# Peptides against a protein of PDB entry 7UQJ: the designs that were tried, part 375

Target 1, 160 residues: chain A of PDB entry 7UQJ
Amino acid sequence: PELYQNFNITPPRGVLFHGPPGTGKTLMARALAASCSSDERKITFFMRKGADILSKWVGEAERQLRLLFEEAKKHQPSIIFFDEIDGLAPVRSSKQEQIHASIVSTLLALMDGMDNRGQVIVIGATNRPDAVDPALRRPGRFDREFYFPLPDVKARFKIL

## One batch from the design tools (peptide; made by RFdiffusion4, then SolubleMPNN)

Design b2_p30_7_s4 (from b2_p30_7, 11 letters changed)
Fold by OpenDDE base, seed 5:
Structure b2_p30_7_s4 (fold): chain B 160 residues (1-160), chain C 160 residues (1-160), chain D 160 residues (1-160), chain A 30 residues (1-30)
Amino acid sequence: as target 1 above (160 residues)
Amino acid sequence: as target 1 above (160 residues)
Amino acid sequence: as target 1 above (160 residues)
Amino acid sequence: SPSIFYDDPSLWFPDDGPRIPRERKDFKPP
């Protein structure tokens, strides 16, 4: 936050954390939320699973996304973390196209509608960045990407 | 693995990783799998989400658990990682009892049936250890528990 | 601790966490400390940076190491976490040999002097396992190693 | 309505992780 202000850097609207499952994407997002929280400046962390938005919010997913972004704006500075965002915005496969298209369109519009003055950061986490709609990966959306590689196999975790 | 062999210690059949969401349980499990893999001895890592076993495979969940354990045994030394295991083996609540009871019973039987000579380690990860059936937490099953606390906020993840 | 007691496993005297910077070594050490703490059995966690021991404790580093191990023994079960342990125990390079040799020798002696009945675990974390004196990596010392792989560096944590 | 999890990071990071006694994190040299 302060770093972005001091450098006159437009804070990224969206950051995509991608990498194999269990590479610490969610942990990193939480750690960032915690690290950006000072005693003076608490960051609000909103976490949603992409699949939960589709499954739990059937028919209301768009409204719930809007509410999430409104709440995040209301409680700024804030982080919206979409875990498994590939579940929310799968690349257009024919069989589920219409419902997904609307949700993706809503997410696109919400990210585009984030005023550069807003202290809302969106973090998407995925195991399959290629399964995320390329429209979400454009400038002004998830325009920053972070790969989380697997622990290299030479890691001897002798806790076992 | 080697340490357990050298100490003639019966390797734990199951290890429960529990703690708040995004505390690195999955990362740790992968890191453990990677770490136990040497150039000479590759460990096979099987990852399943508890909820995925229930949701995707209605009626085949038991068969798929059996197949998973068979594949793990076939590819030993191996780690079976159940992410969100509370989704697979929720504490018996009345309304979904029968299907869950069968899956839990299958998992119990598979864990009990792990021959002490098997180089198969089962890791369960949950955010809610109390939501895991206590039968899974008995000796010879998930008899080892590891809590993953949230990084204390003062633990400046100097990754920022 | 309890796990090691119940299995008659000689608790490892030392565990080396190694891997690139920011891979969660410190987070993991804290998570382990917290995980091993039950309501019934609180683990005391001692954290020191290797470089801090050398820089802040000039001339008293050995005494401070001894005090640390004594305090850890007094407050057992305990974990001593040396962050950046390569700063404490660099591989013998000629120009700083004598002072480092004494500190390393003290650490070796302290690790060797840990009675198998002591519930003190030493965790060293380093980004450079090859920069850690091989004498520390021998059986009865840091005989367990855990690699923490990078999230692939192309994960430009642009959250800065 | 699925509650918008307003997680105060302080609620997410409750100090009530198994209290590694706050005071002993900083073993200061005597």
Scores: peptide ipSAE 0.000, ipTM 0.292, DockQ to the pose 0.043; fails the geometry check

Design b2_p30_8_s1 (from b2_p30_8, 13 letters changed)
Fold by OpenDDE base, seed 3:
Structure b2_p30_8_s1 (fold): chain B 160 residues (1-160), chain C 160 residues (1-160), chain D 160 residues (1-160), chain A 30 residues (1-30)
Amino acid sequence: as target 1 above (160 residues)
Amino acid sequence: as target 1 above (160 residues)
Amino acid sequence: as target 1 above (160 residues)
Amino acid sequence: AKAPKVELLPAPEDLPDPFPLPSLEPYKPP
């Protein structure tokens, strides 16, 4: 948190955590939320899984996203963490186009609609950054990306 | 815990988290506890530092271990996390042999004595897996090992 | 990072992560470093254990702290993470007073000497915030505190 | 309308460090 302040950089509305599975994207998001929360300033953390929004809320995903952002705005400062965001916002060219396109469009609109004064940060986590619609990765949306590399094969083997 | 249950996999009685200092072993254990807890199924997390058990409970370490395992069993499903377990159960060949040997023997017995139906998982974290008594690393004890590599210096710079 | 920016709050020079052992303080600091790092903006992460500085650098702890802060300033933006900072900066009233008092005084001076333009954040992690010298917890030092609670049974339900 | 559960941020401690930062080898002074 503080690093961005020292740089007088407007906090990105969205941060994309990307990297192979188990690279701690979800963990980082939660860690960020906890680190940004003080006794004086509690940050509300909202977590959703991309696939869960699609699967659990068939026909209501857009509404659920709106409600999520409304609640996040209501409880600001807040972090919205989308785990597996590639499940929510697949590249539009995939054959499951219509439902995904509507959800992506809704998410785009919600991220764009965050006032510069809004104390809402959106963190997306994905194992497949290339599967995330590039429109989400544009300035004012998930315009900061953090790669969570696999620890190299050698480090992976030592995890074993 | 729930992960292993959902897979009908008998949860390993023990999981060794090993890797260099600050590789998030302790946090992973807690995160596992948190991630395995649901609204329906709360996992009780017990944490002890290996060195603290030896230093704080001189002459009572065995009793404290027994009490810990009893409490964990009483509050199952539970995770017992030993941070710095190499401090609790050093390789028997170290000059401080007798006290350590008794504690190791107690821990071995407690891990072996966990009923197959017990919803108690033991996680040991160490920076020095080779400093942990190999008897603890056998089947039925810490028989699963997860290395927590240092992200290599290069991966550090890319997370940078 | 971004949360504090949205508040136009000057990032605290120091953040104290406190909470029971294994509440992920170290991982949070690491997660923060990783999350604040982008391909464009590399955050150098420095980690030290408080007890290690005292034990490994007997008679050089002050110099090692100075070097650490110099290196952090040289490699800004940077995070200095002190794990187990209560081991480095115990309350001065403990009988091992002189060495600890000098180290605390050095750390105070180094934290106070960080230019407001400095892109160096200091994170201290402790299981015993009350064991940290209150002078370190004053404004301009570790003036932000993040409690890493054991998720109480109730907070566990909400994380769940 | 299940109110979005305001999940309290899991304490970052409850988050597994998937990428344990390398222990900076103690800066060996050159």
Scores: peptide ipSAE 0.000, ipTM 0.297, DockQ to the pose 0.035; fails the geometry check
Fold by OpenDDE base, seed 2:
Structure b2_p30_8_s1 (fold): chain B 160 residues (1-160), chain C 160 residues (1-160), chain D 160 residues (1-160), chain A 30 residues (1-30)
Amino acid sequence: as target 1 above (160 residues)
Amino acid sequence: as target 1 above (160 residues)
Amino acid sequence: as target 1 above (160 residues)
Amino acid sequence: AKAPKVELLPAPEDLPDPFPLPSLEPYKPP
């Protein structure tokens, strides 16, 4: 957060954390949220899993997304973290279930509807950036993407 | 620990995390400790800095190491994390201060004295694996080494 | 970085990362440095350990700090990351060695001497924010503090 | 000499979650 102001970097509305599982995406999102909170200014951190939104809220997922964004706006400054966003916003295909298409369209509309001055940051985390709908990766949405590489395979095997 | 069972990997007695500073060695060790803790089975996490053991415990460092290993054994399953282990166990040289030689010998003896069936994992973290006494890197001690590369500059750019 | 612009937060000259050991402070600082670099605009990342500056540079620590800040200014945009800043700048006490007092005074002067428009960010990381001299935590120095909690066990489990 | 409390890093569970993740309880709609 602080680094972008100092460097005159335009903050994205949405940040995509991508990389293999266990690369620290969720930790980083939490650490960012924590780091942007001070004693005087707490950042509200919202976390949802993409798969949980689809599975738990069949028929209500659109409403849940709207409520989430409304709450995030109400509790500014805030971060919405979508873990496993590829589960929520799979690549559009002719075989894409109407449910997923509606959720993707809703998320697109919610991200587009955030004013550039909004103190709401959306972080999506995925292990499969290519499985995220390219429409979400456009400017004004998840326009910044962040690759979390696997620490070299040798390093992982031993941490495991 | 759960990770080792899942991969049918024989858990090392000692794990050396090495790599450039800020590559997440300490974070990973803690994340491992956390990840191996369940609601039913908490892992006790012990952390010491190599430099702190040398500086704070001049003349008592050997005793402090023994106490640490005894406590870790008492609180099984447990992890002993030595941050900056190169500070505690520098490479043996003819110029090695007697203090360091005694501490290294004590750590070697403590690691050798851990039964193969002990639920005590020792993680050493260093930015300089070549500065760690090769005796500690032998089988039955830190016999597993994990390189934490700097995430490529490009990869980190994406985490913000 | 991005978070602060969105939140209309005045960028600090200095950022204090504090929290339990291994909460990702160093990793975050590096991730921040990396994320603020682009292909067109690389951020120069300087890292020093507080204890290393004290121990390696007895009598030269002041000069080394000055050189570090000069180099950081020369390589703008830049980040100076002090790992274990509580080791470099312990709380002032009547028992504080003259060496530590001089180093703290030098660091204070260097932070005060940075123009508000400087593209140099100073990040201090500590496990003990209360062990950092309160003079460093004043406005225009480390005026922003970021607590790195241990992510709850559940949160870390997902990063692994 | 007080044995330096092996500061058992509080199990991450025992660290007060300073940012209580809003309980990963499913957002029960109010």
Scores: peptide ipSAE 0.000, ipTM 0.210, DockQ to the pose 0.048; fails the geometry check
Fold by OpenDDE base, seed 4:
Structure b2_p30_8_s1 (fold): chain B 160 residues (1-160), chain C 160 residues (1-160), chain D 160 residues (1-160), chain A 30 residues (1-30)
Amino acid sequence: as target 1 above (160 residues)
Amino acid sequence: as target 1 above (160 residues)
Amino acid sequence: as target 1 above (160 residues)
Amino acid sequence: AKAPKVELLPAPEDLPDPFPLPSLEPYKPP
């Protein structure tokens, strides 16, 4: 049974957490995993950083993504959290196009392949949503976005 | 009476937040800044990632640290939060000694120079406290460490 | 000079942390407590969930709140963290008015009585700040509000 | 300095609300 079936919430395939640095996006993704956990149903949380994945050789970065998604599927219900996803899948800039294109392509394929992955949610966190490849922000991928405002002392934040 | 006056808490010059990834260290540093802010006195929060600072040229990384601490002093009261500080100041491993030594030395000097910096707190977050250069974990630098456990829903936390 | 002495920050009696479900509000409260702790002065952290308090008999919910505030006062400096405070003190809806009114009244009285409580900070977390009784969001209660972005903790974290 | 030990105490049933976050003006790098 789908993790979110019980919530009557269509789980986003991917959720983009965006907002200024240190708005708690990472904590937040970690935290979803576990608010969705019951004593009976533990959600497995996987975390990776975009820059850490990119720091490996391209073929190893792809392999790490594949392994991550395989392990997440194996341990479903699960959440995959990508911190600094703009570091993994930056907007295609000409200077690193091929390296990033392969990693982005792999991540896209892995997210698109999630229809058959059961109860796996992917959460991406970024300080720069516009620096994330728009292909990741499409329906079936990071199709829901949540803004993490800087709290002002007086600010009522409307989550619109 | 001010809650903090009564705490008789010498504010750490530097606080090391350590714990498993996604235990909310970044969010916590922000909330600290927040709890220390009033409507009348806003704390300015500066955030940098260790790896992002290191990804720049060594001399530029040093400059970025200097500028960060100058801006933090200019906008005091302020908090400087280093996420992934183990990426900025890894334990001196023989293979990258010179590059890391310069950045670490600059950070050390900037932290040591904080006695004259007024109302600036430095918070370092790491998943690997043992991967942080021990020189940063000394008195007058990151002299207070806080472990961020994986909270279980049933865990009452005594911050001892 | 102590950073906090110079902040001249009257700590809020109550702070409302609001944001989407799983905003790490709980974790944020913990590390606030941690940062306010020294080796010499440890802050005691108390946590309750609004729904859990409400799930008990009305008189027991009130008693639990009283006991919580007494224990917090006894172990001052302390922080009381109410997770899902909208579950404890929902906006007065006609169908549960009497039960909620009593619990809300008790919480209000306990927060108003904090002038005499020394070094106790109350933090309220909600996913729905507009679902919190406005009486709690007034000066001298949850008079400072902070938006927290997305979510919660029971996840088995494998850091691969 | 010794890391403060976080003692995990078993939860009493209900856990209450945490501290406010000020408007962090993002450091605009110059």
Scores: peptide ipSAE 0.000, ipTM 0.200, DockQ to the pose 0.040; fails the geometry check

Design b2_p30_8_s1 (from b2_p30_8, 13 letters changed)
Fold by OpenDDE base, seed 5:
Structure b2_p30_8_s1 (fold): chain B 160 residues (1-160), chain C 160 residues (1-160), chain D 160 residues (1-160), chain A 30 residues (1-30)
Amino acid sequence: as target 1 above (160 residues)
Amino acid sequence: as target 1 above (160 residues)
Amino acid sequence: as target 1 above (160 residues)
Amino acid sequence: AKAPKVELLPAPEDLPDPFPLPSLEPYKPP
């Protein structure tokens, strides 16, 4: 936060966590949510999986996204974490164009409609950033990308 | 590895990582794999998602599991990480009994067939440990469970 | 970032990541650094281990801390990550009082001397938050603490 | 003793991966 306040950087509406699977993207998102929370001001953390939104809400994915953003807005400050966002908004390949197009368009609109004053951060996590629609990776959307490299093995996991 | 070798602890055939989504289960599995790896002895990390095994390998899921365990055995020392293992081996509910039963039975047999001398560790991650077949949670299978609690929210990640 | 802008939260000078070894503290710090970086504005990530500062820099630890903070300030926006900060700033026990006292005092002064407008975030990671000098855990220093819970400890990571 | 250069840690992008996954060579199903 300080970094962006101090930098006069327009706070990203969205952050893309990308990197090899199991590099802690989801943990990071939760940790970020936890970190921004205080006893007085808890951040509401909304988590969805991209594939779950597509599969569980066939035909309602757009509505569910809207509801998610509305709930996040209602419970400000909020983080919306999309795990496996490549599953939610894959690069539009020709054969599944229509349904994915609508979901992507809805997500784009929801991210674009986040007033810069909104206390809603969107985090997308993917193992395949190139599988995410480039429209989501544009300024004002997931305009910040985090590479979660695999942790370097030479580091003795002091984890153990 | 060293810890278990040193403690004469029969290494678990399987470990269940459970807890809320995004608590770092996958990260931990990778971290463990990396930590157990040395320059001389790299651990081979095999990752699969439970849902992917079911969906991508319709009718071949059992064969794919066998092949996975064979490859893991061939590339010892190895970790097999099943992300979302609740998707692979859901509690047997009546309507989908046969197909899931065969996959679960195959996984059980593969875990049971892991000789205690095998340097293959199986990690299952789930957000819903109660959705995992209890047969998998028995001694000699996923007989160790790790709850990944949510990071304590008092932690303000001022890092944002 | 956005979260703190929106929350009018005085940005922390420091964040303490604590929790059992292996909970991804270092990974989290790196991921946060990566997260705050953009193509246009890379965050400079400075990593040091507490023990390394003490052991490698016998008699120069204070100078090295000053240099580290100066470099971090020069390369704003910056993150200074102290892994194993309990090694850098142990609770003052009587027998090693003088040398540790000076290092702790230097770190305190450096953290206190970070103007609230400075784009330098300090992250300390420890497995033993109670082994960190309480003076570092005060408001304006490591005033935010993140517990990285172990995955439920009952599971002996047989994975090792 | 050469003052160890405050090595600017490479940007997190440049930081050697602290947990390199062994390259998951995609298991090609035989």
Scores: peptide ipSAE 0.000, ipTM 0.293, DockQ to the pose 0.043; fails the geometry check

